# Designs tried in a protein design run: peptides against a protein of PDB entry 4HTP. Part 147

Target 1, 231 residues: chain A of PDB entry 4HTP
Amino acid sequence: SQTVASHVPFADLCSTLERIQKSKGRAEKIRHFREFLDSWRKFHDALHKNHKDVTDSFYPAMRLILPQLERERMAYGIKETMLAKLYIELLNLPRDGKDALKLLNYRTPTGTHGDAGDFAMIAYFVLKPRCLQKGSLTIQQVNDLLDSIASNNSAKRKDLIKKSLLQLITQSSALEQKWLIRMIIKDLKLGVSQQTIFSVFHNDAAELHNVTTDLEKVCRQLHDPSVGLSD

## One batch from the design tools (peptide; made by RFdiffusion4, then SolubleMPNN)

Design b2_p22_5_s1 (from b2_p22_5, 10 letters changed)
Fold by OpenDDE base, seed 3:
Structure b2_p22_5_s1 (fold): chain B 231 residues (1-231), chain A 22 residues (1-22)
Amino acid sequence: as target 1 above (231 residues)
Amino acid sequence: MEEEERELKELRERWEELIAKY
């Protein structure tokens, strides 16, 4: 389908999230998010200039930025330990090797980076010398693969879950995988609250979400920052 | 800092290219 998400590289979302995370102040974090959002909206307007009634919205990105609010997609059934084992297998890491042990014992890292308990960061450092420099997935493709994982988890199709995970991993950079892991685990550690994200998106977003708990509805109804709930 | 600025510039250019196609 012709959506903004089908054109936007997942890498570009990840780079934005990385900037947000690295930013020291709330204002700078907000600036990076706002810039991405504004670009998205501008492209949306261009893409859909001849179509007034479209269902396309920021939802494909928003559900990755606020994965804890996901309601459409069922549970992935994926935890850090599963990912650790998958990476060890995929990367053919020696089980008694330093990198395998880092992934398995991510809660008690022996490294100097102080990333205790952050599996995604530990994975990043293991992946960085081993993965592609640039990924090839769009935001739409990432969501499609995540949908597949959730659906197959519900169906108890472990082999198909692994297949989709492998597609995500093999087509993603280390940085993209760091963020993908955080999306799956539902903890982005951006240093900005959900309320702040909503407030930047639209003034009425938090209110509408509180009533509906429907993130897609929030993104669709409040796509235009100048159009409020009462309009 | 330089790398981050370069990456940000490239990101902005990609958006501009996308928008220009339509």
Scores: peptide ipSAE 0.620, ipTM 0.931, DockQ to the pose 0.929
Fold by OpenDDE base, seed 4:
Structure b2_p22_5_s1 (fold): chain B 231 residues (1-231), chain A 22 residues (1-22)
Amino acid sequence: as target 1 above (231 residues)
Amino acid sequence: MEEEERELKELRERWEELIAKY
């Protein structure tokens, strides 16, 4: 069956997250998230207008926005050091060069940007002059690749993990990779709480999640903001 | 600010195009 996530570019989620991060006020952050969510719901209604009882929901996006609540896929087994080494290899960076050292020593402030400790930001600046300007992945494709990584990590198939990572990297812009890294590390630094995200999604979302701990169930059962748990 | 507004406009247009196809 067709899903909203199969049509929405991952780049569009990333641009939304970027706007949320850059926004100073809570209200502005909420506005950007709400607009994306509303657009998603409208497209869902259009896409599924002739199909009742679809399982499609905001879950594919929500699990990327709240990656710390992921329960379906297992751990990736990926840390910043692994990504640093991968980028050095992939980009053929001199090991003693400035960019390689920035990636490996991401915790040490080396530059004027003040991005110490934020590997994703450091990676972004290294990638920006070297990567494609436009990515080609949908949200569904990103989730499929992340599922592959988690599954292969559980199976201890390191070669297949690398293959999926390379596919993600080679088909993503620098900005998309910045956010992808944050999703993998499970820290988006949006400046909004989990509670705020749930509150914007649905009034009963936090409660349902507290009971079920199932993000997919939350997204499916509370897909319609006007229909509550008691309805 | 101008670039951000342009990107936001383009994003909105893409959503409208997607919705209009169905």
Scores: peptide ipSAE 0.610, ipTM 0.929, DockQ to the pose 0.937
Fold by OpenDDE base, seed 1:
Structure b2_p22_5_s1 (fold): chain B 231 residues (1-231), chain A 22 residues (1-22)
Amino acid sequence: as target 1 above (231 residues)
Amino acid sequence: MEEEERELKELRERWEELIAKY
C-alpha cells in the first residue's frame, strides 16, 4: 500500500530538522515543525482521498524525530566508534590522518567550533567535501534500511549490517548523514522537548503516549488534530 | 539567509507538486 513516507524525500525531513536546530527561539522551532506536519497531513488527505480506513500516519517520520521512543525496532548495536571505523574504511582515510583522528577522538576538543562530543557534527565536516550534494532516499526507504540493521543485529549478521549502512551512506548527502547518525545514536539536539513535539502534533498526544508508550498508536489514533481521545 | 530562504521555497514547492499529483 502507498504511504506518505514512500513519497517524501528523507532530505526534506533533514532540511526541516536543520532549520529547527538553527532557530534560536522556541516559537520559530515550533513553526518549522508545524509547517512540515501540516504539509504531511495535507498530502495524506490527497493521497488517500479514495481510500477509507488506512493505517498510514505520521509514524514513519515521528519515530525518526523522537528515536528515543522507538519500541518496535530492536537495538541497532551501533556506536560512534563503529561508525568512525566504517567512515575511515569507506572514505579511504589515512588512519593517522587529521580526518580519521577527528572521527576517532570526537570527544576531545580539537577546534574552535565547539562540536566536541557531537560525533554527527564532526562527521558532517569530514563528509561535506566527499559526499553527494543530494540524497535519493525516501523516509520509507530509510526506515526499511534501519529495520534491516536492527534485524541483522539481533541475528548477529555483521556483514549484512555493514551492507545496509553502506546503502544509507552512499545514497545520502553529508547533511542527511549528520541527521541519520543522530537518529541512530538517538540524540537529535533539536533544542525542543519531547513534550513540545507532542503538543504541536496533537493536544492529547502526550497523554496517550504516557498510557500506551506506543508511538505508532499515538500517531494513528491522533492523526486528525480535531479529533480527541474522548471522541 | 538568501540560500536558506531559497531552500525553504523549494521545499514548499515540492509539497505543492506532490499534493497536486493526487
Scores: peptide ipSAE 0.607, ipTM 0.927, DockQ to the pose 0.930
Fold by OpenDDE base, seed 2:
Structure b2_p22_5_s1 (fold): chain B 231 residues (1-231), chain A 22 residues (1-22)
Amino acid sequence: as target 1 above (231 residues)
Amino acid sequence: MEEEERELKELRERWEELIAKY
């Protein structure tokens, strides 16, 4: 079945998240999120013009924006240390080199950017001169790979986990990997609350989520901002 | 600022292209 997520580049979500993060004011952060959401809804309407009863929704994007609310996908079993070792191996970084040490000791301030404790930012600067400028993955493909990682973690298939991670890494820019890491670790550092994201999405979103704890149901039932929960 | 504005413009254009296709 055709979905909006199958057409939207993951890079475009990441660029939006980057703008939100860099924005200083709450109003500007909200504006960037709203613009992306509105574009998504407009494209949804165009894509599904002849199909009224579709299950497609903003859920594929929302679960990446609010990864701490993910309940469908099981735990990834991935920590920063695992990613550090993977990057050192993949990029063939000297183990005693500056970049390898930055990744392994990401919690220690290196004095340059104040990024201590933010592994994703440390990784970004290491990756920037070494990775593609533009990724090739759609939002759907990213979610499929993340589903694979979670499923294989549950099944204790470490080799298949590595395979999916390598696919994510090799097909993503440094910026996309920064955000992907934050999605996996479940800390986006956007500077906006969950309540704010829900309020922009739909007036009844927070209430429905509080009752159901089902993010997909929230996105599907409240897809139309003009149709309330009581309608 | 100019680079960010360019990237935003390009993003908007990609959305318009997607919408126009369908």
Scores: peptide ipSAE 0.601, ipTM 0.925, DockQ to the pose 0.865

Design b2_p22_5_s2 (from b2_p22_5, 11 letters changed)
Fold by OpenDDE base, seed 3:
Structure b2_p22_5_s2 (fold): chain B 231 residues (1-231), chain A 22 residues (1-22)
Amino acid sequence: as target 1 above (231 residues)
Amino acid sequence: DEEEEKELKELKERWEKLIASF
């Protein structure tokens, strides 16, 4: 069956996350998240108009927004140093060049941007002049590739991990890659708490998650904001 | 601000178009 995630561009999620990150106030951050969520729910209702018993939910997006709560997908086995080396190879960066050194030494302040310690931001600036302006991946495709990475990490298939990473990188803009890196590293730096995300999603979301530790169950059971746990 | 408003408008239009396709 078709899912909302199979239709929504990953770029649209990344643009929303970028707006949330740039917003200074909690209210603005919440507004941007709510607008994306409301659009998702509206699309879900249209897509599934004739199908009442669907398992489709906000889960494909929520697991990318709250990657630290991921329990279905195994560990990626990916660190910043591995990504740095991959980008140096893929972009054919001179090893002793400025950009290669920025990626490898991302913890050291090397510039005016104050991005020291944030590998995703360092990567973004290196990628911006070198990558596609617009990506082609859906949220579903991103999740499928991340599932492949996790599965192949468990199976110790390094070649297949590299293949999936190359697919992600070559089909993503610099902005999308910034957010993808943060999803893999499990630190989005949105400036909003997990509790805030749950509270905006549904009033009972935090409670259900605390009991079940199942993010998919939370998204599915509390898909309708007007239907509570006791209903 | 103008660029953000434009991007938000374009995003909204994409959602509307996508919804209308069903």
Scores: peptide ipSAE 0.369, ipTM 0.852, DockQ to the pose 0.827
Fold by OpenDDE base, seed 4:
Structure b2_p22_5_s2 (fold): chain B 231 residues (1-231), chain A 22 residues (1-22)
Amino acid sequence: as target 1 above (231 residues)
Amino acid sequence: DEEEEKELKELKERWEKLIASF
């Protein structure tokens, strides 16, 4: 079945997240999230106009925005040190070079940008001059690759994990990889709380999540912002 | 920021095109 996530570029989610992160006020952060969500719902209505009973929902995006609430896929088994080593290998960075050392020692401030401890930002600056300007992945394709990583981690298939990571990296811009790293590490640094995200999504979302702990059920049951839990 | 406004406009236009395709 067709899904909204199969049509929406991952780049568009990343651009939205970037705007949210850069916004100083809560109201502006909420506005950017709401605009993306409203666009998603409008597209869902258009895509599924002739099909009333669909399982498609905001879940594919929501699980990337709130990756700490992921319960469907198992742990990735990926840490910053693994990603650093992978980037050094893939980009053929000299091991004693400035960029390799920045990635490996991401916790130590290496200059004026104050990016100490934010591996994704350090990676972004290393990747920006070396990677594609525009990615080609949809939100669905990103989730499929992340599912593959989690499944292969559970199966202890390190070679297949590397293969899926390579697919993500080679088809993503530096900005998309910045956000992908944050999704994998489960720290988006948006400056907005989980409760705020739920409140913007649906008034009953926080309550339903507290009861079910199932983000997919929350997204599916509360797909329409005008239909409550009691309706 | 003019660049942010441009990016936001382009994003909205992409959504409009996507929605209009159905």
Scores: peptide ipSAE 0.426, ipTM 0.876, DockQ to the pose 0.884
Fold by OpenDDE base, seed 1:
Structure b2_p22_5_s2 (fold): chain B 231 residues (1-231), chain A 22 residues (1-22)
Amino acid sequence: as target 1 above (231 residues)
Amino acid sequence: DEEEEKELKELKERWEKLIASF
């Protein structure tokens, strides 16, 4: 079925997240999220203008923005150390070289930028001179690949996990990979709370999520910001 | 700052084109 997520580039979500992260004020962070959400809703209305009873919603994006609330997709089984080793192999980095050591020792403060402990930021600087400038993946394609990783982790198919990770990496810019890593590790570091994200999405979103713990249900039932739970 | 404004404008234009295609 045709979805908004099948048309929206993953790069556009990552650019929005980057702006939210760079914004200093709460109000500015909220503005960038609201603008993305409003654009998504407008596109949904256009895409589904002649269709009744669609199940399409903001869920494909919301589950990437709030990855700690994911309940449908099983665990990836991926940690920073696995990603470090994968990047060293894929980029053919010398194991004793500066960049390989940065990835492996990402927790140790090395240099002036204070990025210690944020593996995604360390990876970004290693990837920036080595990756394509613009990725080719949609939000739906990213979710499909993440579903594949989770499924293959449950099935203990390590080779297929590596295959899906390589597909994500080779089709993504350094910026997109920074955010993808944060989604996999489930820590976006946006500087806004879960409650703030829900409050911007819909006034009743936090309440419905507290009762159901179902992020898809929250996104589907509260798709229209003007229609409440009591309506 | 000028680069960020340019990127924001380009993002908005992409959304507008995408919406207008339907």
Scores: peptide ipSAE 0.445, ipTM 0.878, DockQ to the pose 0.882
Fold by OpenDDE base, seed 2:
Structure b2_p22_5_s2 (fold): chain B 231 residues (1-231), chain A 22 residues (1-22)
Amino acid sequence: as target 1 above (231 residues)
Amino acid sequence: DEEEEKELKELKERWEKLIASF
């Protein structure tokens, strides 16, 4: 079955997240999220115009925006050090070179961008001159690859984890990889709370999540912003 | 449905423009 996530470029989500992060103040951050969400809902309505009772929802995007609330997907087993080593290998960076050292020593202030401790930002600047300008992945494809990583981590299939990571990396821009890293590490640094995201999504979203701890159920049951929990 | 496909295409283009304006 067709899903909104199968049509929405991952780049569009990343661009939205980048705008949210760069925005000053809560109101502007909320506006950018709301605009993306409204566009998603409009696209859903168009895509499913002739189909009632679809299970498609905002969940594929929401689980990337709130990755700390993921319960369906198991742990990735991926840390910054693993990603650093992977990028050094993939980009053929000299191990004693400036960029390799930046990735490995990401916690140490380099004095240039103030990005100390933010591996994703450091990776972004290393990747920017070295990778494609526009990615080709949809939100669905990103989730499928992340599912593969988690499954293979559980199965201790390191080679297959690397394969899926390489697919993500090679098909993503520097900006997309910045956000992908943050999704994997589960820290987006958006400057908005989980509660704010839920409140913008649906008035009852926080309550339903507190009861169920099921983000998919929240997104599915509260897909329509006009239909409450009591309805 | 050709009309539905057209509507989806137009919506996608508008959305893409919106996202690009961010």
Scores: peptide ipSAE 0.257, ipTM 0.738, DockQ to the pose 0.054; fails the geometry check

Design b2_p22_5_s3 (from b2_p22_5, 9 letters changed)
Fold by OpenDDE base, seed 3:
Structure b2_p22_5_s3 (fold): chain B 231 residues (1-231), chain A 22 residues (1-22)
Amino acid sequence: as target 1 above (231 residues)
Amino acid sequence: MAAEEKEEEELKKRWEELIASF
């Protein structure tokens, strides 16, 4: 079935997340998230105009925004050190070179940017001069590749994990990869709480999630902001 | 401000184009 996520570029989610992160005030952070969500809902209504009973929801985006709440896919088995080694190999970085050392020693402050301990930011600066300016992946395609990684990690298929990671990397901008890394590591650093994300999504979202622990169920049942849990 | 506003307008336009395609 056709989904909103199959049409929305992953780049547009990443641009929204970047705006949220850069915003200083809670109100601005909320505004950027709300605008993306409202656009998603409007597109959903247009896409599904003739089909009232669809399972499509904000879930494909929400699981990337709140990756700590992911319960459907298994663990990726990916750490910063694995990603560092992969980037060194893929970008053909000299192992003793400045950029390779930055990726491997991401916890040690190197230079004025204060990015110590944030692997995704360090990776971003290494990738920016070396990657595509615009990615080609949809939110659905990103989720499909992440599902493949998790499944192949469970099956101990390291070669297939590498294949899916290479597809993600080669089809993504430096900015998209920054956010993708944060989604995989499960730390977006948005400066907004889970509770705030839920409250903007739907008034009953936090309550339903506390009871069900099912993010897809929350997104599906509370798709309409005007329809409450008790309705 | 100008670059961020332009990016916001471009994002809005992409959503409008996407919606109009259905």
Scores: peptide ipSAE 0.428, ipTM 0.870, DockQ to the pose 0.815
Fold by OpenDDE base, seed 5:
Structure b2_p22_5_s3 (fold): chain B 231 residues (1-231), chain A 22 residues (1-22)
Amino acid sequence: as target 1 above (231 residues)
Amino acid sequence: MAAEEKEEEELKKRWEELIASF
C-alpha cells in the first residue's frame, strides 16, 4: 500500500530536526515540528483522497522522532564503539589518525567544540568532507533498514546487520547520518519534551500513550487533530 | 534572506510540489 513515508525524503525529516535543535525558544521549536506535521497531513489527505479506511499515519516519522518510545522494533544492539569501528573501516581512516581517534575517544574533549560525549556530532564533522551532499533514502526505507537491523540483531546475524548499516551510511549525507545515529542511540537532543511533541500532534495523544504505550495506535487513532478519543 | 529562511522556503516548496503531483 502507498504510504506518506514512502514519498517523504529522510533528508527532509533531518532538516526539520536540525532546525528544531538549533532553535532557541520553545515556540520556534514547536513551529518547525508543526509545519512538518501539517505538511505530512496535507500530503496524506491528497494521497488517500479516495480511500477512507487506511492504516497509514504519522507513525513512521513519530517513531524516529521519539525513538525511546519504540516498542515494535527490538533492540539494535548498536553502540557508539561499534559505529566508530564501522566508520573507521568504511572511510578507510588511519587507526592512529586524528579522525579515527576522535570517533573512538568521543567522550574525551579533544576539540574546540563542546561536542564531548556527543558521538553523533563528532561523526558529523568527520563525515561532512567525505559523504554525499544529499541522501537518497525515504523515511520508509530508513525504517525498513532499521527493522532489518533489529531483526538480525535478535537472530545474531552480524553480517546482515553490517550490510544494512552500510546501506544506511552509503545512501545518507553527513547530516542525515548525524540524526540516524541519534535515532539508533535513542537520544535526539531536540530540547523539547515528549509531552510537547504529543501536545502538538494531538490534544489527547499523551493520555492515549500513557494508557496504551503504543505509539502506532496513538498515531493512527489520533490522525485527525479535530477528532478526539471520545468521538 | 537568511540561509535558514531559504532552507525553510525550499522545504515548503518540496512539499507543495509533492502534494501537487497527486
Scores: peptide ipSAE 0.416, ipTM 0.868, DockQ to the pose 0.739
Fold by OpenDDE base, seed 1:
Structure b2_p22_5_s3 (fold): chain B 231 residues (1-231), chain A 22 residues (1-22)
Amino acid sequence: as target 1 above (231 residues)
Amino acid sequence: MAAEEKEEEELKKRWEELIASF
């Protein structure tokens, strides 16, 4: 069945997240998230106009925005050091070169950019001159690839994990990869709390999540912001 | 500011185009 996530470019989610991160005020951060969510809901209504019984919801996006609440996927088994080595190999970076050392020693302040300890930001600057300007992946495709990584990690199929990672990397811009890394590591650094994200999504979202711990149920049951838990 | 505003407008336009396609 057609989903909103199958139509929305991953680049557009990343652009929204970038705007949220760059915004200094809480109100501005909330505005950018709200605008994306409202657009998603409007598109959902148009896409499913003739179909009343759909399971489609904001869940495909929400699980990328709140990756620490992921319960459907098992662990990726991916850390910053693994990604660093993968990028060095993929980009054919000299092992003793400046860029390889930046990726491997991402925790050590090496430059004027206050990006020490943020692997995704360090990766972004290395990738920016070397990657596509625009990615080709939808939110659904990103989720499918992440599902594949998690499944293959549980099965200890390292070769297949690498294959899915290469597909993500080769089809993504540097900016998209920055956010993808943060999703995999489960730290977006948006500057807004989980509670704020839930409150913007639906007034009852935090309560329902506290009871169910199921992000998909939260997104599905509270899809309409005007329909509460008591309705 | 101008570049960010333009990018925001382009994103909004893409949503509108996507919605209008159904």
Scores: peptide ipSAE 0.427, ipTM 0.871, DockQ to the pose 0.815
Fold by OpenDDE base, seed 2:
Structure b2_p22_5_s3 (fold): chain B 231 residues (1-231), chain A 22 residues (1-22)
Amino acid sequence: as target 1 above (231 residues)
Amino acid sequence: MAAEEKEEEELKKRWEELIASF
């Protein structure tokens, strides 16, 4: 069956996350998230107009926005050091070069941007002059590749993990890769709390998540903002 | 400000086009 996530570019989620991060005020951060969510819901209604009983929900996006709440997908087994080595290899960076050293020593303040300790930002600046301006992946495709990585990590298939990572990297812009890295590391640095994200999604979302710890159930059961848990 | 506003408008247009396709 068709899903909203199969039509929405991953780039559009990343652009929204970038706007949220850059916004100084809580109200502006909330506005950007709400606009994306409202657009998603409108598209869902249009896509599923003739189908009443669908399992499609905001879950494919929500699990990327709140990756620390992921329970379906197992651990990726990916750390910053692994990504650094992969980028050095993929981009053919000189091992003793400035960019390779920035990636490997991402915790040391080496740059003017104050990005010390934020591997994703360091990677972004290395990738920006080297990557395509626009990626080609949908949110569904990103989730499928992330599922593959987690599954292959569990199975100890390092070659297949590398293959899926290469697909993600080669089909993503520098901005998309910045956010993808943060999703994998499970730290988006949005400047909004989990509670704020839930409150914007649905009034009962935080409560339902506290009881179930199941993000998919939260997204599915509270898909309609007008229908509460008591209804 | 102008570049961010333009990007927001472009994103909005993409959503509108996507929704209108169904």
Scores: peptide ipSAE 0.410, ipTM 0.867, DockQ to the pose 0.885

